# Ledger of designs, part 109: peptides against a protein of PDB entry 6RGO

Target 1, 392 residues: chain A of PDB entry 6RGO
Amino acid sequence: MALKLLGFNQDATCFSVISSNKGVTIYNCDPFGKCFELEKSTSNDEELDFLVEMLFSTSLIAVVDKTIGASKRKKLKIVNTKRKATICELTFPHEIMDVIMNRKIICVVLKSDQIFVYDISCMKLLRTIDVRGEKLKSTSKFRNSEAVGDIGVRVSLSTDNNSILCYSSYSKSDKENAPLNDIVVFDALKCIQINVLPAVHQSNIVCIACSPDGMLMATASEKGTIIRVFKTIDTENDEPILVNEFRRGSRPSRISEMKFNHDNTLLACVGESDTIHIFALPVTTTEADANEDDTLQQSSHSLSSSINGLQYISKGLANRFGKIIVSKIPTQSQQRHVAYIKIPENAKYRIGFPKDTTNTIHICGEDGNYLVYSIPRNEVGPCTLVKSNTFD

## One batch from the design tools (peptide)

Design b1_p30_2_s3 (made by RFdiffusion4, then SolubleMPNN; from b1_p30_2, 15 letters changed)
Fold by OpenDDE base, seed 5:
Structure b1_p30_2_s3 (fold): chain B 392 residues (1-392), chain A 30 residues (1-30)
Amino acid sequence: as target 1 above (392 residues)
Amino acid sequence: SLVLPTDNTENKEEAIKELQKLLEEAKKLE
């Protein structure tokens, strides 16, 4: 049977899959087992395609049927899984490309590069963000609808109540084919733009991850060789703060998903490669009390965080096109993974970090494996398999 | 297509009450 992974929920307590014969299934991670199934209405061997966004371990899900017909692809269903009933339906002018939620906000991304922001408590529209709207005033040429496949607006939402929304935007360059390489940081509750990170990559951004608290953001381009981590809110001299630059690999490979752990100490990435990479973030030691005493010289091998600050050389040439030249960190100063997991090259995997165990990662594959790994703390190396389960 | 019963209950107020109940369940998991 063909499985298609939908992903983990916000705290990695559940994951969702599409089975070609069964429809949508939600699994609980601990204890492992099926907790919800949505049956396929038709016996046709049509390739099932759905968006399913979960609200943690609750019975609230958002569902979009992408399998058949332009009408269904434009409908968002809010479903109670305990009742197996639709609570409400929303219809959009364009196909739904993505849906993300937390306890406060639902964001709906359309094929038109619009983001609809809703208050989840009443399904009231708070804002429509038109990512093209600033650019459409100059170039009436809609990108031909066929080439709109893999290059769309990417979004990530903080899992906390602050509801920090990060989304990819078009560079202000007058080039007809300006890449989606800017990031906008948006307060989804107040409906205010907080920050703009221009030209964070040279090519289109294909993956974004927001930290649970919304304070950090990771980005990857279509090349997937370099991951950049930025502060979302803070700026230095009106310039974006680059916290880390990680090297995933030397070969181009698409990153499909990135996740921060719950304490912002780890960033994981997965994609088309045979390897899940886990990177260590610098712990911002809050200046908690330096109590004096215990001299234990544990030789912390200082992983020399050479924070070679990417000087955004704003060449102050007053020409209207502020080309922020992202200075490339020298290849020698790019941090590598601290841990890794080997996965089958032909299986798509998804990742999640559980809330209570910051050194544990959950992964699931279209091969029908659900795996729990322990992340090494003091050494660079492979993760240790702790638990395995299979699903169909 | 998934078999989702569309409760045709146009009662927006009941839908909001159900949403609020599920959101209160989500807060208890914090």
Scores: peptide ipSAE 0.455, ipTM 0.853, DockQ to the pose 0.203
Fold by OpenDDE base, seed 1:
Structure b1_p30_2_s3 (fold): chain B 392 residues (1-392), chain A 30 residues (1-30)
Amino acid sequence: as target 1 above (392 residues)
Amino acid sequence: SLVLPTDNTENKEEAIKELQKLLEEAKKLE
């Protein structure tokens, strides 16, 4: 049977799949089993395509039927899975490309490069962000730049109540084909732009992950060789703070998903490669607790372990054109993966981090495998398989 | 536009009450 993965929920307690024969199925991770099924409404041999976003382990899902029919692709349904009933429906002027949510906000991304931000509690529209309109204001040229191919606005939303929205935007370059290589950080609750990270990659951004707390953001371009991690809110001298630069690989490969774990100590990435990569993030000790006056005696052994924590102060040289040149972290200082999982070639996988076990990762494949791996903390190496289940 | 399954104002309040109930279930999982 052809499976299509929709992904994990915010806490990796559930995942959703499209089965060609059954429609949308939601699985519980522990105990493993089906918790919801949306039956195929049509007997047609049409390839099923859906967007499904689940609110944690609740009975609230957002569903878009993307199969065939221009009208359905513009409709967002909010469904109660326990009642098998539509609570409400939203119709948009353009095809829905993505839907993300947390306990406060639903964001709907359209093919028009518009982001509609809703208060989930009442489905009130809070903001329409026109990413194309902002480009047109900057470039003075009303060229209908149809997004050439599969390159559209990418979004990620914090899973917390702060509701930090990160989205890709068009660079202010006077070039007609300005890449989607800027990031905007947006407070989705207050409807305020917090930060703009210009030209974070040389090519279009194809994957974004926001941390659960909204304090970090990971980005990957079409090349998928380098992952950059930035602070979302904090700036140094009005410049973006680059926390980490990770090398996934030497060969170009599309990254389809990235996730932070719940304590911001790990970043995982998956895509078209045979390998899920897991990177360790430096623990940002907030300097606040250094004021405990623990007068522990000056025993004189100067073990000057110069933990030169390379504060790579990326002194962005603002060039004459206002482009932040992210100072090239020397390619030798690029952190490698700390852990990895080998996956079948050409199998699409999705990833999720459970809340309870910060060293555990959940993965599921279009091959019908649900796998739980333990992540090594102290050693660079493969993850250990802890649990395996199959689904159809 | 929000298209509620029925144009009746009563159905909007019921839909909001149902959303609020599900959101309170989501808060208890924190």
Scores: peptide ipSAE 0.480, ipTM 0.835, DockQ to the pose 0.314
Fold by OpenDDE base, seed 2:
Structure b1_p30_2_s3 (fold): chain B 392 residues (1-392), chain A 30 residues (1-30)
Amino acid sequence: as target 1 above (392 residues)
Amino acid sequence: SLVLPTDNTENKEEAIKELQKLLEEAKKLE
């Protein structure tokens, strides 16, 4: 059967898949099993395409049927899975490309490079972000959307209630073909722009991950060789703070997904390569709890010793246009993975970090494997397989 | 615009009540 992975929910307690024969299936991770199925409404041999975003382990899902006719591709359904009932429907002017949510916000990304931000509690529109309209009135012809199907606005939302939205934006370069290489950080609740990170890569951004708390953001370009981690809100002298630069590999390979773990100590990435890479992040001690007394020798044998904390503050080279270009960390200061998982080259995988276990990663493949790995903390090496299940 | 399956205002209030109930379930998982 052809399986298409939709991915994990926010806390990796569930994952969703499309089966050509069944429709959409949601699996619970522990205990492993089917928790919801959306039957295929048509007997046609049409390739099933859906977006499904689940609100944690709740019965609330957002569904977009992309299979049948151009009209359905513009409809968002909010569904109660326990009742198998549509709560409400939203119709958009353009095809829905992505849907993300947390306990407060739903963001809907359109093929028009628009982001619609909704209050989930009442489905009230809070903001429409026009990522193209933020380009000045330059008569840049609509790039024929056919050939560049993979280059669109990318988004990530914090899983917490702060609802920090990170999205890719077009560089303010007067070039007709400006890349999607800027990042905007947006408070989705207050509907305000918090920060802009200009030219975080030289090429289009194809993957973004926001940390659960919204304080960190990871970015990867179409090259997928370098991952950059930034602070989202904090700036130094009005310049973006580059926290880490990770090297995934020397060969170009697309990154399809990145995730932070719950405590922001790990960043995982997956894509077209045979390897899931897991990187260690420096523990950002917030200076706040420097209260003196409690001598609790938590012998955290953190791998902190080899992370020479060269916080290379990105000295923004102002280009000729006054744009800050995030400086590249020297290749010798680029951190590599601390852990890895080998996966089949021909299978697409998705990743998730469970909330309660910061040293485990959940992965699922279009090969029908659901796998739980333990992440080594004290050594650089392979992850250990803890649990395996199969699905169809 | 929110298109409810039925244009009735009552169904909008019911849909909002159902959303609120599911969101209260989500808060208990925090």
Scores: peptide ipSAE 0.471, ipTM 0.827, DockQ to the pose 0.296
Fold by OpenDDE base, seed 3:
Structure b1_p30_2_s3 (fold): chain B 392 residues (1-392), chain A 30 residues (1-30)
Amino acid sequence: as target 1 above (392 residues)
Amino acid sequence: SLVLPTDNTENKEEAIKELQKLLEEAKKLE
């Protein structure tokens, strides 16, 4: 049967899939098994497409039927899975491209490059973000979204209650074809813009991940060769906003998903390549007063590669405040993965980090495999398979 | 004019009560 993966929930306790014959199925990871099914409403051999966003391990899901020919592509359903009942339905003016949520906020991304931000507790609209801005409303040239492929506004939301929203935005270039290569950091609760990171890549941003606490964000472009990690908030100490630059590979390959683990020590990426890459993040030891003697030599091999050598080359891309965000980082300072997983080249995979085990990663494939891997701590190498299950 | 989404929920008060119940379940799993 053709499977299409939707992904893991925020804590990787569940994942969702589309089966051509069954509709949407949600699996629990431990104990492994089906926990919810949405039956196919149509007998037609149409290729099923859905968005499903689950609120952690709860019975709350957001569902969008994106099946071709469906008038439902503009409808968001909030569903109680235990009751198998729709709680509420919202209709949007444009097709829904993405839905993300946490315990406080739902964000709905439209094909119109609009983000609708809701208070989840009452489905009250808090903000509409128009990513194109007011100036582009006059040029009624809808980019023929047929010719410019799957390039739209990308979003990521912190899984915590701080509700930090990161989204891609158009550069201020006067070109009709400005790339989606800016990042905006937005407090979704307060409805305020925190930061703007201009031109974080040369091409459109196709993947964004926010850390669970909202303090970090990762970005990848259409090239998928370089991943950049940024602080979401400027620190008082004038520390560089760009904290990491990782090399996934030398060959272009689309990254479809990135995830931080729950303690911000690891960043994983998956996409069109035969390899899931896992990168180590430097632990920012807050120098809490090391007065207490306890000699637990946890050999945190801080791969503190001395990123101290980013001389402010004065000709870099300035932020809106005149600060350089992206200098030409020497290719020698680009860190590689610390761990990897080999996957079938023709199978799409999704990734998730469980809350309680920071060195474990959950993956699932359109090949019907759910796999749990252990991440090596002290050496660069392959992850070890710990558990495997199959689904259909 | 900004075209806003339409709420198609007949019983908005019941929907809010059900949402709040599920969100209280989510807080107990923290």
Scores: peptide ipSAE 0.472, ipTM 0.822, DockQ to the pose 0.870

Design b1_p30_2_s4 (made by RFdiffusion4, then SolubleMPNN; from b1_p30_2, 13 letters changed)
Fold by OpenDDE base, seed 1:
Structure b1_p30_2_s4 (fold): chain B 392 residues (1-392), chain A 30 residues (1-30)
Amino acid sequence: as target 1 above (392 residues)
Amino acid sequence: SLELPTDKTKDKEKAIKELQELLEEYEKLL
């Protein structure tokens, strides 16, 4: 059957899929099995398209039916899965492109490059973010939206209560075709902009991941060759702090999803390539506890020695012609993966990190495989398959 | 304002109550 993956919930306890015959199915990861099903409203052989965002392991889901008619694509349903009932429905002026949530906030991304931020407890609109801004409204030649592929505003939200929202924004270029290569860091609760990371890539950003605590952000461009990790809130001399630069590969390949694990020690990425890559993040020891326990120094030395030197402050030299030159971070600072998973070619996969096991990754494929892998700690190599299940 | 399109104040209060009950389910899982 044609399966379409929707993804894991925030803690990887559940994942959602579209089955052409059934509609949306939610699976529990442990014990493995179906926990919820949304039947398709229509008998038509139309390709089913949905957005489903689940609030952790709760009975709360947000659903958008993208399959049939322009009206449904503008509707967000909040559903109680235990009661099998819609709690409320919101209608937007434009098609919904993405939905993300945590315990406090729902963010709804529209095709108009607007982000609607809601308090989840009462569905009160807190903020509408217009990513195009006021100046670009005049050149409303809607790019003929047919030929400009899947380039839109990307978002990621911290899973904690701090509700750090990271989104892609248009660079301040006088060009009608400014790339979505800036990042804005936004406090979704206070509705304030915290930080702006200008021109983090040369091309449009197509993937963003926020850490669970909102302190880190990973970004990838349309090229998908380099992943950059930044601090979200902290700045050095009013400049963005680049923590890591990872090389996924030498060949361009789209990254569809990235996720941090719960302790910010790992970043995984998946996309159109035959490989899920897992990168190690250096634990930034806060300088404070450097005093006491001298004994455990010996084993950590080998990996730490290469990392300390490269606080590359990306001085965006605004050259006199308004080009933000992304300082070419030396290719020598680019780290490779520490672990990998081989996946079938042309199979779309999704990734999730469980809360309780920081060295475990959950993956699911449109091939109907749900797989649990152990991530090696002390060696560069393949992940070990721990559990395997199938779904239809 | 994208208000909850429930014209009836009672339907909004019921929806808010049910949202709060589901959010309390999250607090019991922590």
Scores: peptide ipSAE 0.477, ipTM 0.818, DockQ to the pose 0.385
Fold by OpenDDE base, seed 2:
Structure b1_p30_2_s4 (fold): chain B 392 residues (1-392), chain A 30 residues (1-30)
Amino acid sequence: as target 1 above (392 residues)
Amino acid sequence: SLELPTDKTKDKEKAIKELQELLEEYEKLL
């Protein structure tokens, strides 16, 4: 049967799929098994399309039926899976493109480039962000919204209670077709803009990942060759901090999803390529553990020499043209993956990191495979398969 | 007119109570 993946929840304890004959199914990862099903309401051979966002291992899900008719595509249902009952139904002016949540916030992205931010505890609207309206304040030129295909506003939310929202915005360029290549960092609880990262790529941003703590953000463009990692909140001399630049590959390939692990030591990416790539991030030693013994000094020297090269590049490119944060990190300083997983060609996969095991990754495919891999710590190489299950 | 989302929930107080109960049940399990 044709499966469509919806993805993992925030802690990779569950994943959701659409089955053409059954409707929406949620699987538990450990012990592996079906934990919820939403049956198809219609016997029609129509291709099912849904958005489903699950709040961790809870009975709380957000559901959008995108299958048929403009009226259903504008409805968000909040559902209790244990009771199989709708708690709340919201209707929006435009089609819902994405839904993300944590324990405090729900964000709803519309086809109009609007983001609606809600307090989850009472479904109170906290903010409407108008990404197009912000552009119109900076540029007199209307983009006709109808003709630009699969390129819309991208969002990511921290899984913690800090509720850091990262979203793509239009550059302030006088071009009628300004790319979605700026990032805004937003405190979703306080409803304040914290930071703006201008022109983080040359082309439209198609994938964003926020770290669980909201302190890091990864971005990829439609080229998908380079991934950039930034600090979200911290700035140096009012300029954004680029922490890492990773090279996924030499050939253009769309990245569909990126995830940080729970300790911000790994970044995984998946997309249209036959390979999931895993990158290592430098461990930011918080000063708190400075009291334990001197003995681990020797091994850190080799990685520190490559990081010092990044600091010197900041001074030279204060060239007269507007603040493009993309210091052209020389192609020589671009890091490669530390680990990888080979997946079937043309199979769509989704990724998740479990909370309790920072060197384990969960993956699931539209081929009906759920796979658990161990990530190597001390060597560059393939991940090792630990567990496999199948679903239909 | 800012086209705001319409809440179709007939009993908003019951819906808020059920949302809070679901959030509290899982904050105690973590």
Scores: peptide ipSAE 0.471, ipTM 0.812, DockQ to the pose 0.856
Fold by OpenDDE base, seed 3:
Structure b1_p30_2_s4 (fold): chain B 392 residues (1-392), chain A 30 residues (1-30)
Amino acid sequence: as target 1 above (392 residues)
Amino acid sequence: SLELPTDKTKDKEKAIKELQELLEEYEKLL
């Protein structure tokens, strides 16, 4: 059967798939099995497409039927999986491109490059973010949204209650073809813009991940060769916002998904390549209460020396966001993966980090494999397969 | 005018109550 992967929930306790014959199925990871099924409403051999976002292991899901039909693609359904009932329906002016949620908010991304932010508890609209709106003040020509193919606004949301929303935005270049290579950091609860990171890549950003606590953000461009990790909040200390730069590979390859683990020590990426890459993040030891005894020799390779190359050239251009991130990280500071998983060629995979086991990664494939891997701590190498299951 | 999403909830109070009950399920899982 043709499977499409929708992905893992926030804590990797469940994953969702589309089966061409059945519709949407949600699987539980442990114990492995079906926990919910949404039957196909149409007898037609039309290619099924859905967005499904699940609130952790709860009975709350957001569903968008992306199957052929302009009306359905604009409709968000909030569903109770225990009751198999729609709680509420929202209809948008444009096609829904993405839906993301946590315990506090739902964000809905439209093909119009608009982000609608809702309070999940009452489905009240808190904010509409128009990512094009800043550009429309300068250039009266509405770019027909048709010509911007697979390049849209990307979003990621912290899984915690701080509800930090990171999204891609258009650069301020006067060029008609401004890339989506800026990042905005937004407090979705307070509806306040926290930060703007200009020109974090040379090309459009196609993948964003926010850490569970919202303190870190990872970005990848269309090239997918370099992953950058940023602090979301400016610390009062003149610490560089760019924390890490990772090299996935030398060959261009699209990254489809990135995720942090729950303690911000690992970043995984997956995409069109035969390899899931896992990178180690420096533990920001707050120097506070180092009580004496547990000298666990974490080989703190002092990453202190390599960051000195990021000269913020503050050219005195009067606009508030004039910090050019000059990406002259010396090629020597580009870290490789610490661990990897080989996956079948041409199979799409999704990734998830379980909350309780920081060195475990869950993966699932359109090949019908659900796999649990152990991540090596002390050596650079392959992950070890711990569990495997199959699904249809 | 920017077209806003249309809420199609027939019974908004019932929907809010059911949303709250599901959010309370999350609080019991923690």
Scores: peptide ipSAE 0.471, ipTM 0.806, DockQ to the pose 0.872
Fold by OpenDDE base, seed 4:
Structure b1_p30_2_s4 (fold): chain B 392 residues (1-392), chain A 30 residues (1-30)
Amino acid sequence: as target 1 above (392 residues)
Amino acid sequence: SLELPTDKTKDKEKAIKELQELLEEYEKLL
């Protein structure tokens, strides 16, 4: 059967899939099994397409039916999975491209490059973000999105209550074809722009991940060769702080998803390549833990030497036009993966990090495999398969 | 069409109450 993956929830306790024959199914990861199913009401041989975003392991889901006609693609349903009932329905002026949520906020991304920010508790609109801005409204012929590939506004939201929203924005260029290569960091609760990271890549950003705490953000361009990690809120001399630059590979390959683990020590990426890459992040010692004299002399020696090399915050080359170019980490200081998973060629996979096990990754494939891997911490190498399940 | 029974609770207050009840499920998982 043709499966289409919708992804993991925020804590990787569940994942959602579209089955051509069954409709939408949500699986629980542990114990593994179906926890929810939305049956296909119509016998039509129409290719099923949905957005499903789940609020952690709760009975609250957001659903968009993208299958049948342009009208349904503009409707967001909030559904109680226990009751199998629609709580509320929102209709948008344009097609819904993405939906993301946490305990406080729902963000709805439209094909118009608008982000609608809602208070989840009452479905009150807090903000409409127009990523094209007021000036571009007049000249934006709707990109006939059929011909210009899957280039749209990308979003990521912190899973915590701080609700840090990171989104891709158009560079301030007088060119009609400005790339989506800026990042805006936005407090979704207060509806305040916190930071702007200009020109973080040379081409459009196609993938963004926010850390669970909202303190870090990872970005990848259409090339997918380099992943950059930035601080979201903190700045140095009003300039963006580049924490890491990772090399995924030498060959261009689209990254479809990135995730941080819950302690911000790992970043995983998946896409069109045969390999999931896992990168180590520097341990951010929060200043608070510096006072507990806990004498665990464990062999931290090896990781400390790599941290000192990253203090080459290369001074932003202010190009002649005062554009802050995020300083490129020298190609020699580009870190490689610390771990990897081989996946079948042409299989689309999704990734998730469980909350309770920071050295474990959950993956699922359109091949019907749900896999749990242990991530090596002491050596660079393959992840070890711990658990395997199948779904259909 | 996913014919989810639209509980025709056009009642915004009932919808808000049900949202609150579902959000309390999250607080019990913490």
Scores: peptide ipSAE 0.469, ipTM 0.855, DockQ to the pose 0.221; fails the geometry check

